# Peptides against a protein of PDB entry 5Z08: the designs that were tried, part 95

Target 1, 168 residues: chain A of PDB entry 5Z08
Amino acid sequence: RQKDEWAKKTSSLMKQLDWFIGEHLGAMLAAEELGGPVVGELMEIDPDDLSAGFNAHGKLKKATSQPDLDRRQRRIDDIWGPQDEQGQAHKRKRGADEALAASAEMRDLIEQLMNKLVEAGGDNSATYVEIPRESAAARFLVRSKVAMFHPNDARRLRLVDFGRDLDD
Target 2, 222 residues: chain B of PDB entry 5Z08
Amino acid sequence: GLPRLIDAIEEASKIPAKRRQTPIKPTIEKLTTHLYTHGASPDSLLRLADLLTLRNHLDQASLAAITRNLYPSSTVSDEVVLRFIGALGHGQLKPTLALQALFLRWLVMVYHLLENPGVLGQVYGVLFDLLDTAAIRPQLCHLLALVTRRKHVRPFRIQAILTLSRQTGGDPNLTGLLRVFKNYYPEIIVGDATKGRASAFKHPDPQWRQHLDEIQQRRSEA

## One batch from the design tools (peptide; made by RFdiffusion4, then SolubleMPNN)

Design b2_p14_3_s4 (from b2_p14_3, 6 letters changed)
Fold by OpenDDE base, seed 4:
Structure b2_p14_3_s4 (fold): chain B 168 residues (1-168), chain C 222 residues (1-222), chain A 14 residues (1-14)
Amino acid sequence: as target 1 above (168 residues)
Amino acid sequence: as target 2 above (222 residues)
Amino acid sequence: MSSIIEEILQNIRK
């Protein structure tokens, strides 16, 4: 009975996590990756706004044709392709795809972090996940005080040990 | 007048709330009303800075209310600035971090009224070393953004802010401060950790600014 | 596991 209730609770919480990541966090993380606002400063980003691209201040850029913008900034500008119906559809699709990708990245990262924590059996040194890049997802988890980087290696991320407060 | 109100609050601040003969709240309200209407003279600012920064028996709400209404009627002296700077950081004798954030916000809002803005540059290191304190970091970065000059932008501080930015997951305030550093040294490469949004360090309270300007205008007409 | 997930959720929703 208790194990079943625990399993149900865990499943419910995981569904809530997946929902929150998919419905809210993914678009915001995608925006951050695209040079938009940092997650936690904005409540919601419309996926359509992701397609608009962001200036160096995290504001929506007007489509100015500046040639030398970095590849990711070009992705933002490419999201602002021609205002024809096909361009808008492609733009929306691209924004949605980036949000989905960000959601997946966040979900996978959280899962890896949780798995490592469980596998480590209390060894904090074994709780680090190797991350291929410092993503918006990784940064968000650190800002949210969910995770922390290894002090000497930004490619290593672990969950913050909540253990002290969880046993109460 | 304002001095008498300060006298009453100073005396009350020495006594625990439970042992006061009279509630202090009405006197605080009179003070804040007076400050809102007339501002504080340099002498009054110093006295109020002491009340705000030194450990006493005033409640946090009262201290916050005074801070929110701490309109200078004229200039802000180095001594007043140093009281607030000295109140920053961790320690049992220090004001709460919430109140420290209000002090930093106040310093940002009155920066243009400092008798000697250079005083903040002299304590730049003290301010910079507090960047790891998350609760005050937003206002601290804003203040540092105002204070930073070329002489302050040193390799060790660049590295420190980059490191802290990574450790904080790219705090936009740190990114904003690093952008200020880049104004002096464009060659500063902000790593991937700082590719996020930078704070623009906008004025914290436009209404407060407007009201301050009104108080300051009365001085110029006198 | 549930406690970890709950804590994560609490922090990411802030």
Scores: peptide ipSAE 0.374, ipTM 0.402, DockQ to the pose 0.062
Fold by OpenDDE base, seed 1:
Structure b2_p14_3_s4 (fold): chain B 168 residues (1-168), chain C 222 residues (1-222), chain A 14 residues (1-14)
Amino acid sequence: as target 1 above (168 residues)
Amino acid sequence: as target 2 above (222 residues)
Amino acid sequence: MSSIIEEILQNIRK
């Protein structure tokens, strides 16, 4: 009975996590990866906003009333940006694909972090996941105080030991 | 003299601390005192660079202490520079990121003593590709700010730094480096969030600089 | 595991 209730609770929480990542976090992480704002500064990023691109500040290119700045930024993007010859429809599709990819990356990273924690059996040295890059997902988890980098190796990430903090 | 101290430390570095017959700490203290007083010759610098960059059994505190006292008495060779550059990045054989940050800081502080400053320009790509590593980014940006020339300011690097700057929420060091890029390409829009105080890339340690100058002056008198 | 997931959720929603 208790084991079944625990399994149900765990499953429910995982579904909530997957929902939150897919519906909210993925687009924001994709925006960060595409050079948008850091997650937590902008609460809602529409996939359409991803397609519009971000200014040098990581803010949505608002139709700024200053046509000269927009023209200069566009010129820079035209000169130095990827030659996205792809039409608006391809940009929107790309934004959606990036959001899905970011969601998948975050989900996989969390799963790896959790699995390593369980496998380590209390050995803190064995709880580290090796990350290929400092992704938006990894940075977000650190900012959210969910994860921490190894003090000597920023490619090693682990979950914060919530158990020790709960017993104090 | 300094060579004998280095010999003793090199031999000790091959042996785990628990298996050493004598504590190494007193020898490290003698070395650092000697370095502080007299600096290191080019030959000694190369040997010390190997001790600092190659995996050995020296403790991190000792390595950091040597790095903090690594005053060149003369010039810094390309070989010494390349040892430190080769020690950067991730890998099991690489020094800790904390130690790498100290190496980058050292390179900034001795930049004016390089026999060939162009050597850093040749490895510019290696340095630039490490900007995503947060632990070394401040010192790396400072070094890149010194090294950057027009030939290094390429479209892909402009885009990369703009992207990384946005991803980091406008890291002031990246903003500072982007301003250096803007000196070569004024059309680069450093966004208003970068109107934040870009790092001025001030000398990281004025006291260290002063002491270095004193050591360098003794060379001119000899 | 449930406690860990719960704590993760609490921290990422902030």
Scores: peptide ipSAE 0.371, ipTM 0.377, DockQ to the pose 0.051
Fold by OpenDDE base, seed 5:
Structure b2_p14_3_s4 (fold): chain B 168 residues (1-168), chain C 222 residues (1-222), chain A 14 residues (1-14)
Amino acid sequence: as target 1 above (168 residues)
Amino acid sequence: as target 2 above (222 residues)
Amino acid sequence: MSSIIEEILQNIRK
């Protein structure tokens, strides 16, 4: 019974994590990778806010001003894309694809970090994940105090030791 | 006027060079001459930033010529800055790395004219992640040296610079940036990698600066 | 595992 409750709780928490990454974090991380603001320095940016763009003060531009990214992509699409309704759909799809890719990268990174922590069996030296690049995802986890880099190797990332025994 | 020249170039940019009815080079020359003489207003600057940063059919020489003559007549808006920042990095739709280096150089040279210098601080992470790109690293380090504040100097970034410095054999621009970091955290042990000559991040083009100052002075007298 | 996920969620949502 307790194991089943624990399994259910873990599953529920994982679903919440996946939801948060997919619905909120992915778009923000994608924006950062595309040259947008750093995630966590700006307030809750909904996908619509990302589409609206940010002024230099980090304030959302009013909905009437086409987001700079949208202007850029529209101009690219106006130059290189077919003029049809499909072009707007492709643009939305590309933004969605970037957000999905960022979400997947974040999710995979978190999973690797958790797996390494479990596998290490208390050996802190074995808890490091090797990252191929400093991604927006990796930086976000560090800023959020979820992860930390190895002191001598910026390619090695681990979860912060949350002083709770993993066995509970 | 400048808006009409930009209109003509925008229209020409949509068409491959081989399909243009009229050569664009004379219009580019008129544009660059106008920019050199009068500078670009905020509105014109935004339009030009779009022409420079968006994939279009303009040749690299024309884009570089516009960038080299991109004198602001007044301030540089956040929107203009973000256009250039968004154009950085690798990608099929992004400008060439050579053009990106010119954009970064431009941002360094107009940094004092930014309406909000803090905008660059907000995208600090994006800029920092591009340090591995050798072609833009010199200008990127210079820009980061101007933008860096205490909040940006984090252990992971210190380590990233140290690692990259080792990997590059002690790039003087990275050493220069690490010295800027050390101003905020004196305890940063700049290991053997920094025994080398650090870049002083001097102004990239004193003549360009002087000409910019002349353009800016005319605005104050009008 | 649940405690780790919970801690991650708490820190990411801040």
Scores: peptide ipSAE 0.380, ipTM 0.381, DockQ to the pose 0.111
Fold by OpenDDE base, seed 2:
Structure b2_p14_3_s4 (fold): chain B 168 residues (1-168), chain C 222 residues (1-222), chain A 14 residues (1-14)
Amino acid sequence: as target 1 above (168 residues)
Amino acid sequence: as target 2 above (222 residues)
Amino acid sequence: MSSIIEEILQNIRK
């Protein structure tokens, strides 16, 4: 009876997590990966203003479109910018695909983090997941105080110890 | 003397610990005691930098102990600085990130003794590109705060540090470095993500500083 | 496991 209730509760919580990642977080993480705003943070500085450089007096130069910023901004604008008529379906599909990919990456990362925590059996050194890259997903988990990097290796990520028994 | 101790450690460093006939620990203790008492000459400092930065069979505790006692008796050459900078980053041949953090801390503490502080400005890009490495970021930001000049404050670096600051949830060391950048370009908007406690970049070890000053004073009296 | 998921959800929704 208690095991079944625990299993049901866990399943319900996982469904809520999957829903939140898929419906809300995935698109935002995809935007971050493409150089858009950081999840939970408003970009106050226009990248174009920064790319313009500063003059000898420390004044912002007029935003000259630097070609490299134009490429990232074009990618963001292609996904999230005002849709011109003909390319709408392909752009929407691409945006949806990136959001799905980001959602999948976040879900997989959380699952790996949880699995490592369970497998570690209380050994904190064994709780680290090796991440192939610093993703928007990984960064978000750190900002959200869900995960932390290894103090000596940014390729290793673990769940924060919430001080609760894993068995409850 | 110090050269003979270094010779013994250099020879031992070529041999795996299990194959050494004699334990190296007593020789390391003699070395660290000597360094604490007298400091390291420029020549000895270079040899020690090689021992610390090149892959060898010395244990991490010994390397850390040497680094913590690496008091210069005189100046620090560009060559010594470049050995430590070259040891930074990821790679199988690189020292551990923990040891790299100690090297960066050391560079901060001896910055005023550099023969040419401009050498760090020349390798600014190498240092800046390591800011994503969390393990060394506190000491790296402190060193960059000392080294940064107007020529280093470029738009791409401003954007990079702002992005990284956001990604880290407002690391106070990054916020501190952004404040240094803002001294050169007041128009830099430190976004809400950087609204937090900035590191003041205080001296990492006041006792180490005091002891260094005592060693340096003995040189001026000789 | 349930407690971990709850804590994750609580922190990511903030």
Scores: peptide ipSAE 0.372, ipTM 0.386, DockQ to the pose 0.057

Design b2_p14_4_s3 (from b2_p14_4, 8 letters changed)
Fold by OpenDDE base, seed 5:
Structure b2_p14_4_s3 (fold): chain B 168 residues (1-168), chain C 222 residues (1-222), chain A 14 residues (1-14)
Amino acid sequence: as target 1 above (168 residues)
Amino acid sequence: as target 2 above (222 residues)
Amino acid sequence: GDTLRRLIQEIQEL
């Protein structure tokens, strides 16, 4: 009975976490990976906002933005952007695809971090996940105080063990 | 002149290296030589900032070479500063972290030539939120050490830097920045995190400084 | 950030 309640509660929390990552965090992480704001500066980022581009301050480009910010975005669009309505649809689709990719990366990273924490059996040295890059996902976890980098190796990330701090 | 060299590089930057009719390297070398000898005007700085900060087909070695020779002949405008600040962080459209570190180093070295040093204070939050990025943290801490005023030293930032210092095992650059914070709030208990060696934030390149001073002096004599 | 931290904390406390 208690194990079943624990399993149900764990499953419920994992579903909430998955929902939070998919519905809110993925678009924000994708925005950061595309050169947008740092996650937490904007409350909500629509996948469509990823296509609009960001100014030098990581703020959404408003149509009324200063001509010089428009010059920057135009140059990016001139080099990399499709010009037509199909290009806008492709940009929107790309924004959605990047949000999905960012969500998947975050899910995978959290899963690896949790698995390593369990597998380590209390050995803090064994709790580190090797990350291929310092991603928006990894940085967000650190900013959120959920994960920590290894002091000597920024390629190693571990989950903060909140459970142990209560029993000691 | 410098504008024509920039024009040629701007056009070449739109084209992948494999599709260029002419090699760009000789033009980059002419540009860097010109910059080393004469510096860049405010208008040229803006154009070069765009070349450095916008995603284009220029190679990293060329971008780094331009950045290392980016001597202002005059002042540095807010617009130029904001281009470099806007290039910071992670993103597919952002410059490499190695290049971002060079931009931050450049901002440190030209800080005294800013038309409005207060512009960096306005973007303080953006800079501060990038402290978790290890590759740029040394130069970022140095820049923040120059920019920090009492208004920026907030409880949440104190806690954030203390937390990050613990997470990094006491990064000497973070310890150096905490000492700057302590100048405004002496009551900040820096604890065990500051028992380590703090960075003194010395000028990153004395030779570059000397050469900059020579370029700046020529302007005052004309 | 706070929501994520809370969820992860609650998962670890289980």
Scores: peptide ipSAE 0.184, ipTM 0.347, DockQ to the pose 0.291
Fold by OpenDDE base, seed 2:
Structure b2_p14_4_s3 (fold): chain B 168 residues (1-168), chain C 222 residues (1-222), chain A 14 residues (1-14)
Amino acid sequence: as target 1 above (168 residues)
Amino acid sequence: as target 2 above (222 residues)
Amino acid sequence: GDTLRRLIQEIQEL
């Protein structure tokens, strides 16, 4: 009975998490990956500021007229730029695909982080997931205080153990 | 303890200030100090929600002080949420619009502590229909920005925001909400009304957040 | 971020 209640509660929470990632975070993470606003920091993006793009520090670049708009900036412009009629459907599909991809990346990352935490059995050194890149997903987890980078290796990310880290 | 303070305030709330035998202000100060230090349990939150949302003889300053110190020590139930939502809008029995704005701000700040975040999605229409109320619009847009899902982004609501944005001269909170809608439907042409500064919907009070986190951490240690 | 933290925390506490 308690195991069944636990299983139901776990399943419910996992569904809520999946929903939260897919329906709420995915588009925002995709926007961040595309050089849009950092989820939780800069949600004040002036549309004109969106057109100007973001620098590597998430600060608005001045609209430099230079034609070599990095693929990321084009993707921001594709999601947030002035929608001329014909390009809109492809931009919409691409934006939706990027949101789905970002959602999938976040789901996979959380799953890996949770699995490693369970597998580690209390060994904090074994809880690290190797991340191929500092993604918007990874950064979001860190900003949310859900995950922590290894102090000496930004390619290693661990889930914060909210159950055990209180006893140390 | 907190229950006894609430009892005293509940009894005092039934009596006009001029007819009270004892000043309530010292008891309110004790309550707010307790709330600041320990937060409110789910049961205490419900009782406080009733004190805040139901018409009584408490002064606006006391109600505002309680609301500003309404730190949940745990989760926030659907019932508590619904008390605050039910208190929104116009009416003689409803709290002042200033207090309603504080309630909406509180809901924003405790959104992550809701037992069921979906409850706000169920009352989305009620919240959305209040966007014309200028006094609560900033906090309401922020709450809606958190609550909005694809199912809520409907053509009639898009048009309603666009219309209201034009009528308000491009309220940055409406522009911010429309950007949230655009995340779900990139096709939303946020016309000239959105060339303006949009609200970021940043956390309303970082210090309040930090203090809430401290209260929440103490519960996880207990 | 806080919702995600809460959900993950609640999952870990199970």
Scores: peptide ipSAE 0.193, ipTM 0.412, DockQ to the pose 0.336
Fold by OpenDDE base, seed 4:
Structure b2_p14_4_s3 (fold): chain B 168 residues (1-168), chain C 222 residues (1-222), chain A 14 residues (1-14)
Amino acid sequence: as target 1 above (168 residues)
Amino acid sequence: as target 2 above (222 residues)
Amino acid sequence: GDTLRRLIQEIQEL
């Protein structure tokens, strides 16, 4: 009975999460991947300052290569810049495709993380998922304190164990 | 009950150890045993927070023993949190840095029981400015790693951590905190500042966690 | 369950 109620509650929560990923989060994650604001806040920081990044000295990297700035700025401009009417339709389609891709990446990542947690049987070393890149999806889960990177390998991600047995 | 034990300790705390008619140690042991068995209610937590954070005549061993057994039976109020935060830093009226480290460790271990986790976010600046205090830095970085949100990750704080990391020869706790910041600003370079390993900010005491969970479970069954 | 609840909570705070 309690397992069935838990399973139903978990299923309901997963459906709500899937809906939220598809309707809202995917677009925000896509914007982050394109160099837009990190999900949840209007960046008060000048995009140019962000694009430059922080060097080992905590100074803004001088944008050394104009071409990469142009690509990021183009992406920001492609997201936020005034585009001509034809550019807006292509922009909307690209934005929709990127939102779908980000949604799929988030869903897949959550599924992999959950599967590894179940398979590991309490071995924390076995709970890590290998990620091909540090995606907006991965960073979002870490910011949400739902996932954590391996301390020595940022390519390995796992769910945070909240210490409740999945059986309750 | 617990309130009567607290009353006795409060009265004893007003009197220097050499002038007490009765040893306080047996009463402290009764208190810590009670806390271990039943935990502390929100009201008892507030009273104990005052005993731990305000200058009194209790010995450091007694204060440490109370802190190590400070299991909440329910939630932790903003007022309790603010007592511990107010006790941090340097000053003649403040607790020892060793005791402050125990308070920060406690806040880490009970973070999930805070009535309003946002209260720590409101005092983020106060916490962040204490990072230069080496004695509390490990626990402080761990707490900040839990508390940090986008609004806290500012260029001046990034620079402050990078500077302090260089000055400390790459403290792994600072590197760990900078890695948390990198989740909000991917452009942050963590590796070049510190040839050192980042802290993973693991739970400070798994046995304490398990015992807390047992105390909290009894609350859910009541 | 707690992980998912926390994720949903963090999402709702966005």
Scores: peptide ipSAE 0.059, ipTM 0.658, DockQ to the pose 0.110
Fold by OpenDDE base, seed 3:
Structure b2_p14_4_s3 (fold): chain B 168 residues (1-168), chain C 222 residues (1-222), chain A 14 residues (1-14)
Amino acid sequence: as target 1 above (168 residues)
Amino acid sequence: as target 2 above (222 residues)
Amino acid sequence: GDTLRRLIQEIQEL
């Protein structure tokens, strides 16, 4: 009975987290990756706004559709690239794809961080996940005080253990 | 020479990587080799600082490679310093935090070559306000440890760093910075949570230091 | 940020 309630509660929280990442955070993270505002400075970003890109001031601009660039290169192109008129339908799809990709990256990163915390069994040195790149997801987790970088290596990220840090 | 290599990279930086007719990597390798051998003049440093800090189409690996080989052949101007300081923090036009950490590390390693070390003291508040940014905190604390003077050790900053230290579970770099503050105000109680190993703020790259010294020595002989 | 932190805390408390 308690195990089933725990499993249901865990599943519910994971669904809520997944929904929050997918419906809200993914678009904001994608905006940050595409040259938009830092997550937490804007309350809501429409995926359609992601397709338009952002100016140097974080304001919506008409995005240039360059296929096959990484999110960062796209961000540069969205600021400095020529604004071609034609690509509205490709732009909406691109914004949605970037939001989905940002959501997937955040989900994967949180999962890795949680798994490492569990596996470490209390060894703080073993709780670090190696991040291949600095992402909006990683930055957001750190800003949110959910994760911390290793003091000597910005490629290593760990989850803050809220359960233990209260008992010490 | 170095100016022509910078010209080529500046022009390439205006063009998206996929639209470049020629790979930039060979030119970056020539630049980094030249920088390693001869260092960068003040004028070249300024141009390179702009390439590193301003948003352009250069890839992160290239920017990191340039930063790792950014040996000054002479002094470092206030303008160059301010370019790097202006590139710090969160924002759309800011470099990555990883690259910002390299810039801060560079500033630590070239601190003794600054034309005016006081320039960092003037922007002390800007640097201090970035301590909450975990990715750059180690290098910020090290730089602040070099820059801190009595005038910077204010009650609000003492409280801010103590609060941040508690919030971070006693980050050893913050503890190290608090020890620097304590040198000016011995009455600062570094709380028990900060009994951890303070960072000693050792030189971040002894080999880089040695090579810098060799480049600087050639300047003194010329 | 607060919502995410809360959700992660609630997951860790399970």
Scores: peptide ipSAE 0.180, ipTM 0.342, DockQ to the pose 0.240

